# Peptides against a protein of PDB entry 1IK9: the designs that were tried, part 155

Target 1, 211 residues: chain A of PDB entry 1IK9
Amino acid sequence: MERKISRIHLVSEPSITHFLQVSWEKTLESGFVITLTDGHSAWTGTVSESEISQEADDMAMEKGKYVGELRKALLSGAGPADVYTFNFSKESCYFFFEKNLKDVSFRLGSFNLEKVENPAEVIRELICYCLDTIAENQAKNEHLQKENERLLRDWNDVQGRFEKCVSAKEALETDLYKRFILVLNEKKTKIRSLHNKLLNAAQEREKDIKQ
Target 2, 207 residues: chain A of PDB entry 1IK9 as posed
Amino acid sequence: MERKISRIHLVSEPSITHFLQVSWEKTLESGFVITLTDGHSAWTGTVSESEISQEADDMAMEKGKYVGELRKALLSADVYTFNFSKESAYFFFEKNLKDVSFRLGSFNLEKVENPAEVIRELIAYALDTIAENQAKNEHLQKENERLLRDWNDVQGRFEKAVSAKEALETDLYKRFILVLNEKKTKIRSLHNKLLNAAQEREKDIKQ
Target 3, 195 residues: chain B of PDB entry 1IK9 as posed
Amino acid sequence: MERKISRIHLVSEPSITHFLQVSWEKTLESGFVITLTDGHSAWTGTVSESEISQEADDMAMEKGKYVGELRKALLSVYTFNFSKESAYFFFEKNLKDVSFRLGSFNLEKVENPAEVIRELIAYALDTIAENQAKNEHLQKENERLLRDWNDVQGRFEKAVSAKEALETDLYKRFILVLNEKKTKIRSLHNKLLNA

## One batch from the design tools (peptide; made by RFdiffusion4, then SolubleMPNN)

Design b2_p20_4_s4 (from b2_p20_4, 11 letters changed)
Fold by OpenDDE base, seed 1:
Structure b2_p20_4_s4 (fold): chain B 211 residues (1-211), chain C 211 residues (1-211), chain A 20 residues (1-20)
Amino acid sequence: as target 1 above (211 residues)
Amino acid sequence: as target 1 above (211 residues)
Amino acid sequence: SEEEEEEKEEKEFENKLLNL
């Protein structure tokens, strides 16, 4: 089961933060349990897959698009854009929400909720879920931080080896050329010495022909 | 101001999870505000730096060690070792906690709390703090995940460049030696040819002298 | 001359070595 808790403001009680908990199996489309609380009272309702399908049909909206709008409304709260307006009557236990656009406002959905007899149990469970989520996220953060520090060390180590390899390649090339030039110059000197000996031998032969 | 919320179980109500909120400025030693809730009622008290010092003195415990035990008890809850036992009377609003070791149990501290008139406001604020902490931790996790993915890519890129540099160094050495051997062999052939020309010139000169 | 061709081949080789 997946769960999301969001803060919402009700049109009837804009000064009192409410909490909207939605719980579902795998996908919101398959139905969900909705819980509303003000930190004193709680109200719960179940929405079936058939009710979601019927609301989509009544709105003449494609089901996947409708579920996408439900997800934005119910799992994100009002969000930073105040695109969704939430309404609840504590007397009728009727919950409804609207999407507000610049030129169009429309009801996105409505649910009948029931007042929970023991709201303290629901509130305690909600706080427990929040504390568990904090602990899990902290453990993930500590793990990711350790991995980041490891990856940064490993990167610096390979970078330093790469820079040493580049420098060693350039040094090798320079050393090999210097050594090769020395040996080639020795061979060039030997060739020049042999040519001079040939020239001298030819000059002596020309002297011997001339008596 | 720093804050920590923990789950605790009270000896008087072991079936009902309670939440212990502690709030302080910089260090727990400087004093703190303690809030207890069961999701329906809330109780709050303030503990001063002087009260912490007096409790440490009354226990004949070094203040830093005592504050260290307060931190373990009040900021970690019971923890996995059940080392700390929490007691609260709703009638007297008296909160006390004990450290239980194998052969020694002792009272670590006690506080008089006051029942909060509007527990729903305290509970709503506590849930808001939990939801804010979740959002902050999620944003940190997403950032750390993106950094991990970046660092892993950067590591793979440098590693691949390093491997190419190693291979290029070995290839350079092999190529330079092959080229050097070719030219050295040409120079050796030229030296041999010049020696043969010198030998022939000497043989012709010896014929001209015999002639 | 054979010497100028040898000096040219050697310079071309030195240049091929230096320009690799």
Scores: peptide ipSAE 0.022, ipTM 0.828, DockQ to the pose 0.052; fails the geometry check
Fold by OpenDDE base, seed 3:
Structure b2_p20_4_s4 (fold): chain B 211 residues (1-211), chain C 211 residues (1-211), chain A 20 residues (1-20)
Amino acid sequence: as target 1 above (211 residues)
Amino acid sequence: as target 1 above (211 residues)
Amino acid sequence: SEEEEEEKEEKEFENKLLNL
């Protein structure tokens, strides 16, 4: 079961924050339970998949688009743009909400709720769910923080090894070239010395033939 | 201002979850506001730094140790070990809590609370704080997740560069040694050829002298 | 001379080796 609690303002009681809880299985399209509270009283209703389909048909709206509007209205609360207005009559237990566009306002949905006999139990359960959600989110934060610290250490270790590898490559190349030049120059000096000995031997032989 | 909400069970009402809110500035030692609710009624009291000091003295406990016990009792809720028991009289508005050890049970603290006239406002504010805390923790989770994904990409990039650097170092060393051996062998062959030419010239000169 | 050609080939070979 999925659940979302949102703050809403009722047009009839704009000074009193209300809480709208929506609970559903897998998708909001399959139906949901709606609970409204002011922190003293609570009201609950069940909305079926058939009621959602009927309301979409009555609005001449595609079902997926209608459910998308329900999701924006009921699960996001009144966003900062007051695009959705909520109305509730405590006398009739009739809840309805409107979408307000620049040029058009229309009723998006309406639900009959029932007044809960023991609102304190519903309020306690709502607070329990909030506290459980806080604890779960804190545990996730602590886990992600520890993983982040691990990844940062692992990155620093590999970066330090990479920089050492670059420096060691440049040092190796420089050392190998220096050693190569030294040995090559020794061999060149030996070749030049042997050529000079051959030239001297040829000049002495030409002197011995001339007597 | 720091704030913590915890679930507690009262010995007088063990079937009804109560909520204990504690609010303080910087440290619990400087005093705190305590609020108790059952989701219908609320009770609030202020505990001063002087009352905390007096209660520590009356218990013959070091103040830092006493505040440490208050922190465990009031900010953690009843942990799974029932080490702390909470008592409240709705008639006297007297709240007290005990620490239960294997061989010793003792009163850890007691506070006079006042019944709130408008408990719905206190309950609404408490739910608002829970919803704000959930939103803040979700934003932190999303931030940490994005940072974790960034660090993982950065680690993979450096690791791939490091592996390429290692392979390039080994390839460079192998290639430089192969080139060095080739040139060294050519120079050795030229030295051997020149020595053989010198030996032949010396043998011809010795024949010309005997002739 | 054959010696100048051999010295030129050695220098070209060395330059190829140093520039590889």
Scores: peptide ipSAE 0.022, ipTM 0.826, DockQ to the pose 0.059
Fold by OpenDDE base, seed 4:
Structure b2_p20_4_s4 (fold): chain B 211 residues (1-211), chain C 211 residues (1-211), chain A 20 residues (1-20)
Amino acid sequence: as target 1 above (211 residues)
Amino acid sequence: as target 1 above (211 residues)
Amino acid sequence: SEEEEEEKEEKEFENKLLNL
């Protein structure tokens, strides 16, 4: 089971933050449980897959698009631009929400809720879920932080090895060229010496032929 | 201002999860506000630095050690081993907590609380704080996750450059040696050819002298 | 001879250069 709690403002009570909990199995399309609370009272309703399909049909909206709008409205709260407006009658227990476009508002959905007899249990469970989520997210943050520190060390280690490899390559190239030049110069000196000995031997033979 | 919310179980109501909020400025030693709720009622009290000092003195405990015990009790809940036991009288509004050691329990502290007239506001504010903390921790998790993915890419990039540098060093060394051997062998062949010419010239001169 | 020692040292140097 998945759940999301959001803060909402009801049109009838704009000064009182309400909390909207939605719980579902795998996908919101399969249906969901909606719970509303003001921190004193709570109201709950179950929305079936058939009701979601009927609301999509009544709106002449494609089901996947409709579920996408439900997800934005119910799982994200009003959103940063008041794109969704929430209404609730405590007398009728009728909850409905509208999508506000620039020139038109339209009803996105409506649900009959039931007043919870023991709202304190619902509120305690909601706070427990929030505290569990905080603990889970804190543990994940601490794990990710340690992984970041590990990855940064590993990066510095390989970077330092890479720089040493570059320097070692340049040093090797320079050393090899210096050594090769020395040996080649020795061989050139020997070749010059042998050529001079050959020239001298030829000159001596030309002297011996001249008696 | 810092705050921590913990789940606690009262000895008088062990089946009902209570929530203990502690709020303070910088250090718990400077005093704190304690709030208790069962999701229906709320109770609040302020504990001053002087009361903390007096409780430490009455216990004959060093103040830093006492504040360290307060931090464990009040900011971590009962802890995983029921080391702290919480008691609250709804009639007297008297809250006290004990540290359980193997053979002895002792009172760690006691506070007079006041019943909040509008507990729904306290509960709503508490849920708001939990939802804000979830959102902040979620944003931090997403940031740390993106940083981990970045650091892993950067590590793979430098590792791949390092491996290419190693291979390029080995290839350079091999190429330089091959080129050097070719030039060296040409020089050795020229030296051998010149030596053979010198030997032939010497043999011809020795024939001319015998003639 | 000195020339044979020089040729030996040069071969040892060449072998050191080839075995590095």
Scores: peptide ipSAE 0.024, ipTM 0.827, DockQ to the pose 0.055
Fold by OpenDDE base, seed 5:
Structure b2_p20_4_s4 (fold): chain B 211 residues (1-211), chain C 211 residues (1-211), chain A 20 residues (1-20)
Amino acid sequence: as target 1 above (211 residues)
Amino acid sequence: as target 1 above (211 residues)
Amino acid sequence: SEEEEEEKEEKEFENKLLNL
């Protein structure tokens, strides 16, 4: 089961932070359990897939779009733009929420909640979930940090090997050219020496013909 | 101010999870505020640096070691080895905790708490802190994940450049040796041709002398 | 002469080898 807790403000009690918990199986479309608490009292309701479908139909909204709006309203918490307003009556246990747009506000949904007899158990379980989530996220952070440190070391090692490879390529090229020039110059000197011997032999033959 | 919330079990109420909050300024040694809640009632006490020093002296324990034991008991929560046992009387508001070792259990500390008149406010603030901590840790996780993805890309880029540099070095070496062998063979052929011309000129001169 | 053409080709080949 997936779960989200959000901080909300009720229009009736804007000075008292309330907590809205939503619990669902894989998708919010399949229905969910909603729990509201003020830290003293708790109220819970179950919303079925059929109720979600009916509310979408009553709004003349496509179901996937409606579920998308439910997800924003119920799972995001109060974003800085009070696009969603929450209302709850403790007397009737009726919870409803509106989407506020520039020119039009409309009711997005409504739920009948039941007052929980033992709110302390709901609150304790809610705090347990928060503490467990903190511990899991801390363990993920420590894992990611260790992985970052590993990746940074591996990058530095490969970078250092790359720089050595570039320098070794340039050094190899320079050394091979120097060795080539040395051997080539020795061969050129030998060729010049042989040409001079050939010229001298031809001059001596021309002298021997001339007695 | 630093804060830690831990889940604990009281010896008197082992079936009901309690939450122990500790709040302090920079170091636990300078004193702290302790808050206990069961999700319905809350109790708070302030422990001064002088009380911590006195309790360390009464135990004949070095202050830094005692503060180290306080930190383990009050900030870790119930580890799997129930090395720390917590006791609380709702009637006297007396909180004490023991360290259980194999051969000896001893009282590590005790605090007089006061019952909070508005426990809902303390519980709401505690849930707010948990939700804020979750949001901060999620933002850190997203940042670390993006950094991991960047470092992995940067590593792959440098690795690919390194492999290209290795291949280019081997190709350069092979090409330079092939070219060197070609030029060297041409020069060796020219030297052999010049030696043959010199031998022929010497043989013709020996014929002209015999003629 | 054929020898001057061979010396020119050798210099061009050497220059191609040194400028690669």
Scores: peptide ipSAE 0.021, ipTM 0.827, DockQ to the pose 0.054

Design b2_p20_6_s1
Fold by OpenDDE base, seed 4:
Order: C-alpha cells, then structure tokens, then sequence
Structure b2_p20_6_s1 (fold): chain B 211 residues (1-211), chain C 211 residues (1-211), chain A 20 residues (1-20)
C-alpha cells in the first residue's frame, strides 16, 4: 500500500491546518482511501475505481487526465499556487475539492466520509507513518552520503592516475627522442668518417699512379 | 530550536503508542521542553538547566554523562534494546523514566507535566513538523542523488580518459620505435656499403702494388 | 656517467636489434 499525507486548508476553517491522507494500491486509479483529520477528529472514506471512472465521465474528462488531476490535488496538497481548494462539512461529512483556474473554478471531485469512532488511533498511526518515513529517508540519505564520499575518493584516485599517465607519456616521448638522436648522431659521425677515409684512399691512389 | 519526536511505550498503557517530543536550544543540557501525546491528549513540561544539574547531582552522576543518558532516553526513544522504560500517570501528570541494566533498574529522571488545554493544536504542530522534516529529507535525498549521478559521470569520464592515455602511450612508444628502426637501418646499410667500398679499394691497391 | 650512457645506448641498440 502506498500512502501520502498532505497539509490542507479547508475553506470553512482556514486557520486550522488539516491533514489529508490518501492510501492506495499500486495506482490511484484503482481506488483509494481518504482520511481527513484536524488532530482531534478524523473522517475516512473509500473511493472505488468505478467512482473514479464515473467522476471522470461526469466531468467529460479522459480518465488518465482526471487521475492526473486527482494526484496533484490529493497527493501534493494545495501546492504553493493554491490551485486546489478543499471543502469539508463536518455535519454532512461531505468532502469536495475544486481546481481554480484563472477565470473558472470547477469541482474536481467529491467524497462522502465517515466520522472515525477512535480518531486517536488514526492520528497515532499517521504519526507513526511519518516517523517511519523520516527514519527511512534518513537511512537513504546516510547511504547516499557514504556513496558520494566513496565516488569522490574513486574520482580523485583515477584523476591522479590519469595525471601521472600524461606526465609519464610526455617523459617517455622526450626520453625516446633524446636516445634516438644520440644513436643517429653516432651513425652519422661514422658515415662521415668512412666517407673521409674513402676520399683519402682515392687521393693516395692518384698519387701512386703519378712515378 | 532543535526537536526530536520518538515513539514510546508507557508501562501503564503498553498497547497504545505514545509520542515523546523533546525540544531544546543548542544543547539538551541547557534545558528542554518535553511533550507527551497519545493522539488525543497532550501533556507538556519544561525542564531547566538547574533541574538537569540537580538530577545529575542526586544521581551522583557526572553532568555530561547524565546528559548523555538523557539524550539516549529522550531523543532515541526506547531503542530496540528496551533499555529505557517510560512511566506516566495521567492523574498526577508525573512522568518518569528508568534505565534498565541487566540486574539493576534505576530512575534516570522525572518530570511534572501539565495537561494541554488544546491537544489538537499540539498534535497538528507535531504532524506539521514531521511533514516538514520529510520534505527537507526528500530535498536532501534528491540533492545527494543528483550529486551521486554527477560524480559517477565524472568518474566514468576520467576513467575513459585514463584508458585512452594508456593506449595512446603504448601506441606512441610503438610508433617511435618503428620509425627509429627504419632510420637506423638505413644508416647501418650506408655504413656497411662504405666499409665494403673501403675494403675493395684496399684490395685494388694491393693488386696494383703486386703489379 | 659516460660508461652508463654507453651501456644504456647499447641496451637501446640491443632492443632495436631485437626488432629487426
């Protein structure tokens, strides 16, 4: 089961933060359980896949788009843009929410809720879920932090090896050229010496022919 | 202000999860506010630095050690080892907690709490804090995840450059040797040719002298 | 120094001979 808790403001009680819990299996489209609380009372309702489909049809909205709007309204809360407004009557237990566009507000959905007999149990379970989520997120953060520290070390190690490889390549090239020049110069000197010996031998032979 | 919320089990009501909130400024040693709730009622007390010092003295415990035990008891909850037990009387509003060692239990501290007139407000604020903490931890998690992905890319990039540097070094060495051998062999061939010419010239001169 | 350079040059010439 997946769950999301959001803060909402009810139009009727804007000074009192309410909490909207939505719980579902795999997809919100398959239906969900909605719970509203003010920290004293709680109200719960179950919304079926058929009700979601009917509301989408009544709105003349494609089901996937409607579910997308439900997800934004119910799981994100009224985001910082107050695009979604929430209404609840404690008397009728009727919950409805609207999407506010620039020039038009329209009802996105409505649910009949039931007052919970033991709201404290629902509130305790909600707080437990929050604390569990905090603990899970802390564990994930500690893991990611350790992994980041590892990756940074690994990066520094390979960077240092790379720099050493570059320097070693340049040093090798320089050394090889120096050695090659020495050997080539020696061979050039030997060639010059042999040419001079040949010239001298030819001059001596020309002298011997001249008696 | 720093805050920690923990689940606790009261010895008197072990079937009902209670929540212990501790709030403090900078250090727990400077005093703290303790709040207990069952999701319906709430109780709050303020503990001063002087009370903490007095309890440490009454226990004949060094203050830093005592504060360390308070931190374990009040901020970690009863860890999985149930080393700390919590007691609360709703009638007297007396809260006390014990450290359980193998053969000895001792009272670690006791506080007089006051029943909160509006427990729903305290509960709502507590849930708000949990939701804010979740959001902050999620943002940290997303940041760390993005940084992890960056570091992994950076590592792969430098690793690929390193491998290319190694291969380029080997290729350079091989190419330089091949080029050098060609030039050297040309010079060696020239030296051999010149030596043969010198030997032939010497043999011709020896024939001319015998003639 | 000259003998070590001559030795390194000979080792280099030997490495070069082994490629021929």
Amino acid sequence: as target 1 above (211 residues)
Amino acid sequence: as target 1 above (211 residues)
Amino acid sequence: EEEEEEKEEKEFEEKLKNIE
Scores: peptide ipSAE 0.018, ipTM 0.827, DockQ to the pose 0.051
Fold by OpenDDE base, seed 5:
Structure b2_p20_6_s1 (fold): chain B 211 residues (1-211), chain C 211 residues (1-211), chain A 20 residues (1-20)
Amino acid sequence: as target 1 above (211 residues)
Amino acid sequence: as target 1 above (211 residues)
Amino acid sequence: EEEEEEKEEKEFEEKLKNIE
């Protein structure tokens, strides 16, 4: 089961933060349980897949698009640009919400809720879920932080090896050229010496022919 | 201001999860505000630095050690090994807690609380804090995840450059030796040719002298 | 092949001269 808790403001009580809990199995399309609380009272309703389909049809909206709007309205915590307006009557237990665009407002959905007899249990369970979620997210954060520190160390190690490899390549090239030049210069000197010996031998032979 | 919410069980109501909120400035030693709730009622008390010091003295415990025990009792969510037992009387508003060791239990501290007139406001604010903490932790998790993915890419990039550098170093060494051997062999051939010319010139001169 | 090897050898020998 998936669950989301959001802070909302009711048009009837704009000064009192309410909390909207939605619980569903796999997808919101298959139906959901909605719970509303003001921290004192709680109200719950079950919305079936058939009710969602009927509301989409009544709106002449494609079911997939309608479910997408429900997901935005019911599962996104109210950001400062309240594109969604929430209404609830404590007397009728009727909950409805509207999408507000610049030039048009329209009802997105409506649900009958039932007042919970023991709201304290719902509130306690809601707080427990929040605390459990905090603990889980903290454990994930600590894990990710340790992994980041590991990856940074591993990066520094490879970077240092890479820089050493670059320097070692340059040093190798320089050293090999230096050594090769020494050996080649020795051979060049030997060639020059042998040429001089040949020149001297030719000059001596020319002297011997001239007696 | 720092704040921690913990789930606790009261000895008087072990079937009902209670929530213990502690709020303090910089350090618990300087005093704190404690709030207890069952999701219906709430109770609050302020504990001063002087009261903490007095309780430590009454226990004949070093203040730093006592504050360390308070921090464990009041700020650590009750793990399955409840080393700490919490007691509260709704009639007297007296809150006390004990540390339970294998062979000894002792009272760690006690506070007078006051019943909150509007518990719904305290409960709503507590839920708001939990939701805000969840949102903050989610943003941190998303940031750390993106950073992990960045570091992994950066590691793969440097690793690939390093492997290319290693291969390029080995290829460079092999190529330089191959080229050097070619040039060296040319010079050796030239030396051999010049030696043969010298030998021939000496043989011709010996013939001319015999002639 | 031999002409390319001779060319590579001359280019290498010229590189060696330019380091001296």
Scores: peptide ipSAE 0.019, ipTM 0.828, DockQ to the pose 0.047
Fold by OpenDDE base, seed 2:
Structure b2_p20_6_s1 (fold): chain B 211 residues (1-211), chain C 211 residues (1-211), chain A 20 residues (1-20)
Amino acid sequence: as target 1 above (211 residues)
Amino acid sequence: as target 1 above (211 residues)
Amino acid sequence: EEEEEEKEEKEFEEKLKNIE
């Protein structure tokens, strides 16, 4: 089961923050449980897949698009954009919400809720879920932090090895060229010496022919 | 102000999860506000720095050690180890907690609380704080995840460059040696040719002298 | 110096011979 708790404001009680819990299996399209609380009272309702399909049909909206709008309204919390208006009557237990666009407002959905007999239990369970979620997210954050520190060390290590490899490659090239120049210069000196000996021998022979 | 909410069990109501909120400025040693709730009722008390000092003195405990024990008891939540036992009387509004060691249990602290007139407001604010903390932790988690993915890419990139640098260093050495051998062999061939010319010239001169 | 250079040259020529 997946769960999302969001903070909402009711048109009837704009000064009192309410909390909307939605619980579902895999997708909202398969139905969901909705719970509303003000921290004193709680109200719960179940919405079936058939009701969601009927509301989509009544709205003449494609079901996937309708479920997408339900997801935005019910799971996003108080988005900054007041795009969704929530209404609830404590007398009728009727909950409805509207999508407010620039030029048009329309009812997106409506649910009949029932007042919970033991609101304290629902509130305690909701707080427990929040605390469990905090603990899980903290553990994930600590894990990711340690992993980031590991990856940063590993990056610094390979970067340092890479820089050393670059420097070693340049040093190797320089050293090899220096050594090669020395050996080649020796061979060039030997060639020059042999040429001079050959020239001298030829000059001596030319002198011997001229007597 | 710092805040911690923890789940506790009262000895008087072991089947009903209670929530303990502690709020403080910088350190618990400077005093704190404690709030207890069962999701229906709430109780609050303020503990001053002087009361903390007095309790440490009454326990004959070093103040820093005592504050360290308070931090463990009040901020850790339901640690798995039942090391701390919490007691509260709704009639007297007296809250006390004990540290349970293998061979000794002792009262660690006690607070007089007052029943909150509007528990729903305290509960709503507590839920708001939990939701805000979840949102902040989720944003940190997403940031750390993106940073982790960045660092992993950067590591793979430098690792691949390092491997290419190693291979390029080895290839450079091999290529330079091959080129050097070719040039050196050319010089050796020229030396051999010059030596042969010198030998031939000497043999011809020796023939001319014998002739 | 010349003997060390000649030794390094010989070691270098020997390394070259082992590559051939």
Scores: peptide ipSAE 0.018, ipTM 0.828, DockQ to the pose 0.049
Fold by OpenDDE base, seed 3:
Structure b2_p20_6_s1 (fold): chain B 211 residues (1-211), chain C 211 residues (1-211), chain A 20 residues (1-20)
Amino acid sequence: as target 1 above (211 residues)
Amino acid sequence: as target 1 above (211 residues)
Amino acid sequence: EEEEEEKEEKEFEEKLKNIE
């Protein structure tokens, strides 16, 4: 089961932060359980897949688009743009919310809730879920931090090996050329010496023929 | 100000999870505010640096060790080993906790709390803090994940360049040696040819003298 | 083939002379 808790402000009680919990299986489209609390009282209701389909039809909205709007309203909380307005009557237990666009406001959905007999249990479970989520997220953060430190070390090691390989390639090329030049110059000197000996032998033979 | 919320079980109410909030400045040794809640009622108390010092002295424990035990008891919650036992009287508002070692149990500390008049406000603030902490930890996780993905790409890029550098170094060495051998063999062939010409010239001169 | 090898060898010898 998936769960999201958000803080909302009710039009009737704008000075008191309320908490909206939504729980569902796999997709919000399959239905969800909604819980509202002010930290003293709690109210809960179940919204079925059939109710979601009926609300989408009543609004003349495509179901996927409607579910997308429900997800934005119910799971994001009141973003800074107050695009969604939440209303609740403690007397009727009727919860409804509106989408406010620049030029148009419309009711996005409405649900009947029931007052929870033991709100303290619901509040305790909600706090437990928050603490469990904090612990899980901290463990993920510690794991990711250790991986970052490992990857940074591995990068530095490979970078250092790469720089050494570049320098070693340049040094090898320079050393090989120097060694080759020395050996080739020795052979060139031998060739020059042998040519001079041949020229001298030819000159001596020409002198011996001329007596 | 630093804050930690933990779940605890009271000896008097073992079936009801309680929440222990501790808030302090920089170090727990400087004093702290403790808040206890069952999700319906809340109790709060302030513990001064002087009270912490007095409790350490009364226990004949070094202050740093005592504060270390307070930190383990109050900030870690009930770990799976039930090393710490928490007690609270709703009538007297007296909170105390014990450390249970294998062979020895002792009272680690005791505090007078006061019943909060508006527990719903304290509970709402506590839930807000949990939600803020979740959001901050999620943002850190997303940042660390993006850094991990960056570092992994950077590592793969450098690794691929390093492997290419190694292969290019080996190829360069092989190519330079092949070229050197070709030039060297040509010079050796010229030396051999010149030696043969010198030997022939010497043999002809010896024939001309015998002639 | 032999003329191209002699040309590459001369270019290599010229590169070697420029290092001296």
Scores: peptide ipSAE 0.020, ipTM 0.827, DockQ to the pose 0.051

